# Peptides against a protein of PDB entry 3T6J: the designs that were tried, part 22

Target 1, 375 residues: chain A of PDB entry 3T6J
Amino acid sequence: PIVESYIGFIESYRDPFGSRGEFEGFVAVVNKAMSAKFERLVASAEQLLKELPWPPTFEKDKFLTPDFTSLDVLTFAGSGIPAGINIPNYDDLRQTEGFKNVSLGNVLAVAYATQREKLTFLEEDDKDLYILWKGPSFDVQVGLHELLGHGSGKLFVQDEKGAFNFDQETVINPETGEQIQSWYRSGETWDSKFSTIASSYEECRAESVGLYLCLHPQVLEIFGFEGADAEDVIYVNWLNMVRAGLLALEFYTPEAFNWRQAHMQARFVILRVLLEAGEGLVTITPTTGSDGRPDARVRLDRSKIRSVGKPALERFLRRLQVLKSTGDVAGGRALYEGYATVTDAPPECFLTLRDTVLLRKESRKLIVQPNTRLE
Target 2, 372 residues: chain A of PDB entry 3T6J as posed
Amino acid sequence: PIVESYIGFIESYRDPFGSRGEFEGFVAVVNKAMSAKFERLVASAEQLLKELPWPPTFEKDKFLTPDFTSLDVLTFAGSGIPAGINIPNYDDLRQTEGFKNVSLGNVLAVAYREKLTFLEEDDKDLYILWKGPSFDVQVGLHALLGHGSGKLFVQDEKGAFNFDQETVINPETGEQIQSWYRSGETWDSKFSTIASSYEECRAESVGLYLCLHPQVLEIFGFEGADAEDVIYVNWLNMVRAGLLALEFYTPEAFNWRQAHMQARFVILRVLLEAGEGLVTITPTTGSDGRPDARVRLDRSKIRSVGKPALERFLRRLQVLKSTGDVAGGRALYEGYATVTDAPPECFLTLRDTVLLRKESRKLIVQPNTRLE

## One batch from the design tools (peptide; made by RFdiffusion4, then SolubleMPNN)

Design b1_p9_4_s3 (from b1_p9_4, 6 letters changed)
Fold by OpenDDE base, seed 4:
Structure b1_p9_4_s3 (fold): chain B 375 residues (1-375), chain A 9 residues (1-9)
Amino acid sequence: as target 1 above (375 residues)
Amino acid sequence: MTLTVEFDY
């Protein structure tokens, strides 16, 4: 078997300022069969990058072919086990040297084990479809999230010699119509500059890329989905995200006005964006459960994903990228924290919904790490 | 950077 491992101070999610890495390590075996899909995605990456909603000037100057593999994890030492990884966590290295992506296949497989009777916040008519396609849709989302999410976009930089990695005279900010007015100075990084919102903001960008690009027929074809199956995968992927945005409320602490999990915060932000789009795309309805206690239902109108959802996500995603590229912390914070606020304001009443989410919270799941042996 | 699932409690 092909064995992969990594170890070190890698992820900064547990640092309030997003700068200090947590010590982490894993040992895994390459799943060759599943890796083939991701290899096809890599082969199309250069073309798919052009489908992202920002000018080429905001994308990496030179495409560097990354590695992408599916891994079966044998051991993982850390505070949590991810579904996918993009490394290194340094934007400068990603732009100049390249990066590697991995999907933790057996971790995803565990996540797919959902019992229908325990599936919360979905309409009954969606449950069977959700159960059927949750796994496949996650494979698509992970692939896009890592490769074309974390693996996309350019940071505008002025180096220690005063040279810019972009043409100040010709590059235009698509949001303002003006020349670029801000950038990263020498020694500034994404994490150092955006600090408390950096991790969640980047995860939100990557998740948004996944939702946006999963609408592309070529992406679905790479993963082996066509026709009605492709449309179902799209629907379930978007449905999963909006549901996740509701579930995310568990990780908000009202008393401290803070989020305890970066990815969940990101998913809530996406939910807010899609709710703001209106037109009946997403609806959250408070209900009463069979036990007579509060419940809720999330509805996503499949027919409005492309007509309403895609344009809303396009605008939002472009704005995220532009603010990231230009190092506009003030603008980025205003945008992101605006969508990340949790109040009890009508019509959504998110704090009330949070109570419902907590009431319906499932028991904590445990992942038991496997063993392997020579025969 | 990573993507987590619902059970990353």
Scores: peptide ipSAE 0.152, ipTM 0.830, DockQ to the pose 0.397; fails the geometry check
Fold by OpenDDE base, seed 5:
Structure b1_p9_4_s3 (fold): chain B 375 residues (1-375), chain A 9 residues (1-9)
Amino acid sequence: as target 1 above (375 residues)
Amino acid sequence: MTLTVEFDY
């Protein structure tokens, strides 16, 4: 078998300032069959990058073909096992040297082990479909999230010599219609500038890229889905995201007005964006469970995904990217923290919903190290 | 360093 490993101070999610990496490591075996799908995705990456909702001037000047491999994890040492990884975390290196992506396939498989009777917050009619397509949709989402999410976008930089990596006279900010007015100076990084919101903001961007690009027929084709199956994968991917946004409330601490998990915060933000889109796209309805206690249902209108959801996500995703590219921390923070704010304001009453989420919380899943044997 | 995706839902 082909063995891959990494070890070191890598992820900074646990650092409130997004600067200090947590020491982690893994040993994994390459899954050749699953890697083939990601290889096809890589082969299409340059073209798919053009489908993202920002001008080419906000994308990398030169596409650098990354590696993408599906891995079955044998052991993982860290605070949490991811489903996918994109390295390095340094945007400058990603832009100039390239990057590597991995999907932790067997981690994804564990996430799929939800029993139907324990599946919360979905309509009954969606549960079977959700169970059926959760896995495949996750593969799509992870691939897009890592490769085209984290792997996309350009930072506007002025180097130590005063040279810009963009044409100040011709590049236009698509949100303002004006020339670029802010950028990263020498020594400034994404994490250093955006600090407390950097990790969650970037995860939100990557998740949004996944949702946005999963609508593209070529993506579904790469993963082997056609016709009704492709539509179901799309639907379940979006449904999973909006459900995750509700579940995310578990990781909000009202007393401290803070989030304890960057990805969950990101998913809540996406939920807020899609709720704001209105037009019946997403509906969260408080209900009473069979036990007589509070419950809730999330509904996603699949017929509104392209007509309502996509445009809303497009606008939001573009704003995320533009603010990131220009190093506009004030604008970025205002946008992101606005959507990340949790109140009990109607109609959603998120703090009340949080109580429901906590009430319906399942026991934490444990991932156990697998055994290997010779055949 | 690495950026990651976690699915706990």
Scores: peptide ipSAE 0.099, ipTM 0.811, DockQ to the pose 0.747; fails the geometry check
Fold by OpenDDE base, seed 1:
Structure b1_p9_4_s3 (fold): chain B 375 residues (1-375), chain A 9 residues (1-9)
Amino acid sequence: as target 1 above (375 residues)
Amino acid sequence: MTLTVEFDY
């Protein structure tokens, strides 16, 4: 078997300012079969990057072919086990040296093992489809999230010598129609500028890339889906995201007006974007459960994903990228915190829905160290 | 450093 590992101060999610890394490490074995799918995705990455909704001037000047591997984790030491990893976190190194992507396949497998009777907040008609395609849709989402989410975009930088990595005279901001008016100065980083929202904002961008690009036929083909199966994978991926946005309310603390998990905050933001799109794309309906207690149902209109959902996500995703590239903290914070705000305002009444989410909360699944042997 | 993705179960 091919064994991979890493160790060190890597992730900064537990630092409120996104600066200090938590010490973690893993030992894993390569899953060759699943890695082959990600290798095909890597082979198409340069072309797929062009499908993202920003000008080439906001993308990396030179494509650097990354590695992508699916891993089965034997042991993981840390506060939590991720589904995917993109390293390094330093934007400058990503742009100049490249990066590596990892999918933790057996972590995803645990997530796929959902019992139908315990599946909350979905319509009965969607439950079987969701159970069937949750796994495949997660594989697609993780691949896109890591490779083309975290692996995409350019930061505009002025170096210590005063040189720019972009042409100030010719590059136009697609949102304003004007020349670039802000950038990262020497010593400034994504985390240092965006601080408290940096991690969640970036996760939101990456998740949005996944949803946006999963609509592309080439992506589904790479993962081996065509026809009705491909459409079902798309539907379940989007359905999972809007459901996750509702579930995310568990991780909001109303008394402190803060989020306790960056990825969940990101998913809530995406839910808000898709709700704002309107036209019946997403509906959250409070209901009464069989036990007579509050419940809820999330509905996604499949027929409106491309016509309503995609354009809404395109506009939002472009704004995220432009604000990130230009280092516009004020604009970025206003946009992101606006969507991340949780109130009890009608029609959604999110604080009331939070009570329902907490009431219906299930026990967290745990991954236990496997027993393995060499034969 | 790494950027990670976690999914709900």
Scores: peptide ipSAE 0.095, ipTM 0.805, DockQ to the pose 0.722; fails the geometry check
Fold by OpenDDE base, seed 3:
Parts: sequence; structure tokens; C-alpha cells
Structure b1_p9_4_s3 (fold): chain B 375 residues (1-375), chain A 9 residues (1-9)
Amino acid sequence: as target 1 above (375 residues)
Amino acid sequence: MTLTVEFDY
């Protein structure tokens, strides 16, 4: 077996300022069969990067072919086990040296074991489809999230010598139509500038890339989905995201106006973006459960994903990238915190919905580390 | 950076 491992101060999600890494380590075995799908995605990555909704001037100057491997984790030491990983966590190194992606396949497999009777907030007609395609759609989302989400975009930098990594005279900000007016100075990083919103903002960008690019036929083909199956995978991926945005309310603390989980905050932001798009794309309806207590249903109109959802996500994703590239902390914070705000304003009444989410919360599943042997 | 899947139970 091929064994992979890492150890050290790697992830900074538990640091409010996104700077200090948590000590983490894992040991895993390579899943060759699943890795083959991600290798095909890597082979198409350079072309797929061009499909992202920003000019080439906001993308990395040179494509650096990354590694992507599916891993079955044997031991994980840390505060939480992820589904996917992109490293190193330094944007400058990602741009100049490259990066590695991993999918923790057996972690994803555990997520697939959803009991139909416990599946909350979905229409009955969607439950069987959701159960069937949740796993495959997650594989697609993880692949895109890591490789083309975290692995995309350029930071505009002025080095210690005063040189720019972009042409100040010719590069135009697609949102303003003007020349670039801000950038990262020497010693400034994504985390140092965006601080409290950096991790969640980046996760939101990566999740948005996943939703946006999963609409591309080539992506679904790489993962082995065609025709009706491909459309179902797309639908379930988007449905899962909007559902996750509702579930995310569990991780909001109203008294502190604080989010306790970066990825869940990101998913709520995406839900808000898609709700803002309107036109019946996403609907959240408060209901009464069979037990007579509050419940809710999330509905996604499949026919409006491309016509309404994609354009809304395109505009939002472009704004995220432009603000990130230019180091515009004020603009980025205003945008992101605006969508991350949780109030009880109608029509959504998110604070009321949060009570419903908490009421319907199930016991947290425990991940037990597996044993393995050679037979 | 990671993708965290909160298992929807």
C-alpha cells in the first residue's frame, strides 16, 4: 500500500485571526481507483481554470500541475477531520511553487450513510434522489473545491524592490473598469489582511467555484456522469449546498454575532446569494412537522439553476476574486459580512429558522478510526 | 485549507 502522512501546525481555522496553526497529523492509504478520477480532473484543470468568471490577468500567470490523491484515512489527530485538503496554506507558494490536493474518501463515505427518515428540510420528492446522489455529488464538489477553488486566482503583489507581479498600465478591474488601485505589499498575506473573515471568505470562494464549475459538461464526464445522471448530480450538489446553508444556522451565536465554523458560514453566504437571485430559484418554507412542532422545507428549482443561479453565482464569485486579488479588505469585508449577517427580517426570518434548525438537530455522529490489515 | 463536511444527520 502507498502511505501518505503529514504533521505540524497546518490549519488556522481555530485562530480568530487566521494566523496560528493548530497542531494536526494524519496517516492514510492511497485509494488508487478514486485517485484516477481526480487525476483526470487535474489533466483538465488548466482548461477549466479559463472557465472561471475573471480575466486571465486575475489568474495565476503559469499553471502549475498539482497532485491530487484520494486517501483512506487510518488515523487523524486534530480537532476536526476534513473531507478534502489543499496545501500549502500560503498563497505565494501556491502561485510560484504549486500545491497538493487530497480527498479523504472514507470520510466522504461516512457522510453517505444518511437515513431517509432522519433527512431534514427536504421535500419528500427530493429525498430519494438526494440519498442516491449525495455521495457522487460530494466527490465532484470536493474535487472542484480543492483543485479549482483553493487552487485558483492570483494575488496582486508589490515586492520589496517595488516591482509588481502585474502590469499596472494594462490590467483592468472588471468590476470598476479602472486600473488596479490596491495590492498586497511585501509581508502582507491573505490572512494578515482579511484576518477574521479570511478563512470563511476563502471557503466561500472555493465552494462557489465548485457549484459554478459543476455545471460544465466536461467536469461531469470526468467523474463518469452523462445524460440524466449528470443533471441529477448537478441538482443534488446545488440542493445540498442550499440545505447546508440552512443547517449552518446551528453554528451561529446570536448573542455574540459570531460564526463558530468557517465552512458553515460560507454555505450560509451562498444560500443568501442564491436567495437574493430570486425568481423562485430557492425557497425556504416554514412548516409544521408530523410531531406538531416547527419544521422547514428547502426547495431548489432545477430548471432555474442555469438561467438564474449560475449568473448570480458568477457575479458574486467574480466579486470575491477581484476583492481578494486586489487586497481590498474594506470592500471584501463589506460584501462578505453583508451576506453573513443573520437577522430575523422577513421574508426569511433566519433567527426564527435557526430555532427550527436547533429543534430538528440530530445527535452528532462520531467518526471512529478504522483498522486495516493485509490479507 | 480544507473542506469540512458537517454530516447532516
Scores: peptide ipSAE 0.166, ipTM 0.832, DockQ to the pose 0.503; fails the geometry check

Design b1_p9_4_s4 (from b1_p9_4, 5 letters changed)
Fold by OpenDDE base, seed 2:
Structure b1_p9_4_s4 (fold): chain B 375 residues (1-375), chain A 9 residues (1-9)
Amino acid sequence: as target 1 above (375 residues)
Amino acid sequence: MTGTYFFDP
């Protein structure tokens, strides 16, 4: 088998300022069959990048073909096991040197094991569809998240010699209609400037890219979905995201006004964006469970994903990218923290919903080190 | 910038 490994100070999620990496490592075996799907996605990456909702001037100047491999993890040393990885974790290196993507296939497989009777916060009519397509939709989301999420966008930089990596006279900010007024100076990075919101903000951007691009027929075709199946995969992917936004409340600490998990904060932000879009796209309804205790249901109107959801997400995603590219920390923080704020204001009453989420909390799934066999 | 995707268990 083909063996891959990495080790070192890699992920900075446990650093409140997003700068100090946690020491981690893994050993994994390449899954050749699953890797073939991601190779097809890589082959279409350059074209798909053009579908993202920002001008080419805000995208990488040169496309660098990345690697994308599906891995079965034998051992993982760290505080958490991811479903996917994009490295290196530096935007400048991604722009100039390239990057590698991996999907941890057997980690995803564990997540796919869901019992219908224990599936929380979904309408009964959605449960069977959700169970059927959760795996496939998640493969799509992870692939897009890593390759075209983390792998997209440009930072505007002035180097130590005073040279810009963009034309100051011709590049226009699509949000303001004006020339670019801010950028990263020499020594400044995404993490150093955006600090406490950097990790979650970037995860939110990557998740949003996944939702946005999964609407493109070419993406679903790459993964082998057409017609009604493709539409079901789209629906379940979006449904999973809005459900995740509700589940995210578990990781919010009201007393400290902080989030304990960057990805879950990102998913809550996306939920808020889609709720703000209105028009019946997303509805969260408090209910009473069979046990007489509080429960809730998330409903996503399938017919409004493209008409209401996509435009809302497009505007939001463009703003995320523009603020990131220009190093506009004040604007970025105002936008992101605004959506990340958790209150008990009607109609959502998120703090009350949090109590419901905690009440209905399921035990965390654990991954046990697998064994290999020689046949 | 970290590029790790964590799923909901």
Scores: peptide ipSAE 0.042, ipTM 0.792, DockQ to the pose 0.785
Fold by OpenDDE base, seed 3:
Formats: C-alpha cells, structure tokens, sequence
Structure b1_p9_4_s4 (fold): chain B 375 residues (1-375), chain A 9 residues (1-9)
C-alpha cells in the first residue's frame, strides 16, 4: 500500500484571527480507485477554471497542475477530522509554487450512513433520493471544493520593489467597471487582511465553486454519472447545501454574535444567498413534528437550480472573488457579514429556527480510528 | 487561510 502522512502546525480554524495553526497529523493509505477519478478531474482542471465567473485576469496566470489523492485515514490526531484538504494554506505559494489536494474517503463514507428515520428537515419525497446520492454528491463537492475552490483565483499584489503582478492599465474590475484600486502590499496576506472572516469567507467561496461547477456536464461525467443519475447528484448536492445551511444554526452563539465553525457559517451564507434569489428556489417551512414539537422542512425546487440558483450563485461568487483579489476588506466584510447575520426577522425567523434545529439535534457521531491488515 | 473541508458533523 501507498502510505501518506503529514504533521505540524497546519490548520488555523481554532485561531480567531486565522493565523496560528493547530498541531495535527495523520497517517493514511491511498485509495487507488477513487484517486483515479480525482486524477481525471485534475486533467480537466485548467479548462474548468475558465468556467468560473470571473475574468481570466482574476485567475492565476499559469495553471500549476496539482496532485489529488483519495486517502483512507488510519490515524488522525487533531481537534477535527476533515473530509478534504488543500495545502499549503498560503495563497502566494498556491499561486506561484502549486498545491496538493486530498480527499479523506473513509471519513466521507461515515457521513453516508444516515438512517432514514433520523434524517431531519427534508421532505419525505426527498429522503430516499438524498440517502442514495448523499455519498456520491459529497465526493463531487469535496473534489470541486478543494481543487477548483481553494485552488482558484488570483491575489493582486504589489511586491517590495513596487512591481504589480497585474496590468494596472488594462485590468478592469468586473463589478465596478473601473481599474483596480486596491491590492495586497508586500507582507500582506489573505489572513492578515481579512482576519476574523478570512477562513469562513474562503470556505464559502470554495463551497460556492462546488455548487456552481457541479452543474457542468463534464464534471459529472468524470465522476461517472450520466443522464438522470447526473441530475439527481446535482439536486442532492444542492439540497444538501441548503439543508446544511439550516443545520449550521447549531454553531451560532446568539449572545456573542459568534460562529463557532467556519464551514457551517459558510453554508449558512450560501443558504441566505439562495433564499434571496427567491422565485421559490428554496423554501424553509416551520412545521410540527409527530411528537407535537417544532420541526421544519427545507424544499429545493429542482427545476429552478439552473434558472434561478446558478445566476444568483454566479453573481455572489464573482463578488467574493473580486473582493478577495483586490484585498477590499471593507467591501468583503460588509458583504459576508451581511449574509452571515442571524436575526429573528421574518419571513425566515432564523433565531426561532435555531431553536428548532437545537431541538432536533442528534447525538454527535463518534469516529473511531480503524485498523488495517494484509490478507 | 486554511483549505480544509469538513463534512456535516
């Protein structure tokens, strides 16, 4: 077997400022079969990057072919086990030197074991489809999230010598129609500028890339889905995201106006974006459960994903990238914190929904590290 | 910035 490992101060999710890494490490075995799918995705990455909703001037100047491997984790030491990883966690290095992606396949597999009777907040008509395609859709989402989410976009930089990595005269901000007016100076990084929102903002961008690009037929073909199956995978992927946005409320602390999980905050933001799109795309309906206590249902109109959802996500995703590229912290914070705000304002009444989410919360799953043997 | 995806806990 091919063994991979890493160790060190790597992920900064536990640092409120996103700067200090938590010490972690893992040992894993390569899953060759699943890795082959991700290699096909890598082979198409350069073309798929062009499908993202920003001008080429906001994308990396040169495509650097990354590695992408599916791993079965044997041991993981850290505060949380991820489903996927993109490293290094420095935009400058990703942009100039390259990066590596991994999918933790057996971690994803644990998430697939959902019991129908315990599946909350979905319509009955969606439950069987959700159970069937949750796993495969996660593989697609994680692959896109890591490779084309975290692996995409350019930061505009002025170096110590005063040179720019972009043409100030010709590059136009697609949101304003004007020349670029802000950038990263020498020594400034994504984390140093965007600070408290940096991690969640980037996760939101990556998740949005996943939803946006999963609509592309080539992506689904790479993962082996065609026809009706491909459409079901798309539907379940989007459905999972909007459901996750509701579930995310568990990780919000109203008294402190604080989010305790960056990815969940990101998913809530995406839910807000898709709700704002309107036209019946996403509906959250408070209900009464069989136990007579509060419940809720999330509905996603499949027929409106492309006509309503995609354009809304496109505009939002473009704005995320433009603000990131230009180092516009004020604009980025205003945008992101606006969507991340949790109030009890109608019609959604998110604080009330949070009570429902907490009421329906299940016991936290325990992940047990496996043993492996040669037979 | 970190580049890690967490599944729904």
Amino acid sequence: as target 1 above (375 residues)
Amino acid sequence: MTGTYFFDP
Scores: peptide ipSAE 0.047, ipTM 0.805, DockQ to the pose 0.723
Fold by OpenDDE base, seed 5:
Structure b1_p9_4_s4 (fold): chain B 375 residues (1-375), chain A 9 residues (1-9)
Amino acid sequence: as target 1 above (375 residues)
Amino acid sequence: MTGTYFFDP
């Protein structure tokens, strides 16, 4: 077997300021079959980057072909086991030196074990489809999230010598129609500038890229889905995201007005964006469970994903990227924290929904080191 | 980034 490992201070999710890395490590075995799919995705990455909703001037000047490997994890040391990894975490290095991606395949497989009777917050008509396609849709989402989410976008920088990595005279901010008015100075980084929202903001951008690009037929083809299957994968991917946005409320602490998990905060933000889009795209309905206690249902209208959802996500995703590229912390914080705010205001009454989410919460699952054997 | 964490697997 081909063995891969990494170890070090890698992820900063646990740092309130998003700067200090947590010590993390893994040992894994390469899954050759699944890696082949990701290699195909890498082969299309340069073209797919052009499908993202920002001008080429806001994308990396030179495409640097990354590695992307699917790994079956034997052991993982850290506070949390991800489904995918994109490293390094420094955008400047991603732009100039490149990056690596991994999908933790057997971590993804844990998600496949959902029991229908325990599946919360979905319409009955969606449950079987959700169970069937959750896994495959996760593969798509993770691949896009890592490779084209974290792996996309340009930071506008003025170096220590005063030189810009963009043409100040010709590059136009697509949101304002004006020339670029802010950028990263020498020594400034994504994390240093955006600080407390950096991790969640970036995860939100990456998740949004996944949702947005999963609509592209080429992406589905790369993963082996065509026709009705492709449409079902798309639907379940989006459905999973909006459901996740509801589930995310578990990780909000009302008393402290803070989020305890960056990815879940990101998913809540996406839910808010899609709810704001309106037109019946997403509906969250409080209900009563069979036990007579509060419950809820999330409904996504699949027929409105492209007509309503995509445009809403496009606008939001472009704003995320523009604000990131320009280092506009004030604008970025205002946008992101606005969507990340949890209140009990109607019609959603998210704090009330949070109570429902907590009521329906499952016991925490344990991920155990797998056994290996010779064939 | 250490990427996507799954929700309610």
Scores: peptide ipSAE 0.043, ipTM 0.800, DockQ to the pose 0.614; fails the geometry check
Fold by OpenDDE base, seed 1:
Structure b1_p9_4_s4 (fold): chain B 375 residues (1-375), chain A 9 residues (1-9)
Amino acid sequence: as target 1 above (375 residues)
Amino acid sequence: MTGTYFFDP
């Protein structure tokens, strides 16, 4: 077996300012079969990057072919176990040297093991489909999230010598129609500028890329899905995201007006974006459970994913990228914090829904180091 | 940068 490992100060999710890394490490074994799918995705990455909703001038100037491997983790030391990883976390290195992607396959498998009777907040008619396609859809989402989410986009920079990495005269901001008016100065980074929202904002961008690009037939084909199966994978991927946005409320602390998990905050933001799109795309309905206590149902209209969902996500995702590229912290914060705000305003009444989410909360799954052997 | 986390309640 091929063994991979990493160790060091890597992820900064526990730092409120997104600067200080947590000491983390893992030992894993390569899953060759699943890695082959991700290699096909890598082979199509340069083409798929062009499908993202921003001009080439907002994408990396030179495509650098990354590595992508599926791993079965044997041991993981850290505050939490991710489903996927994109490293390094330094944007300058990503742009000049490249990056690596990994999917922690057996971690995903644990997430897939939800029993039907314990599956909350879904319509009964969606449960079987959800259970069937949750795993495959997660593989798609993780692949896109890491490779084309975190692996995409350009930061406009002025270096120490005053030189720009973009043509100030010709590059146009697609949102304003004007020339670029802001950028990163020497020594400024994504994390240093966007600070408290940097991690969650970037996760939101990456998740949005996944949802957006999973609609592309080539992506589904790479993962081996065609016809009705492909459509079901798309549906379940989007359904999972909107459900996750509701579940995310567990990680909001009303008394402190803060989020305790960057990815969950990101998923809530996406939920808000899709709710704002309206037209019956997403509906959250408070209900009464069989036990007589509060419950809720999330409904996603499959027929409106492309007609309503995609355009809404396209606009939002483009705005995220443009604000990121230009280092527009004020604009980025206004946009992101606006969607990340949790109130009890109708019609959603999210604080009330949070009570329902907490009421229906199940015991957290424990991931245990497996007993392995070599045959 | 960023590991994708999936938490189910």
Scores: peptide ipSAE 0.041, ipTM 0.791, DockQ to the pose 0.608; fails the geometry check

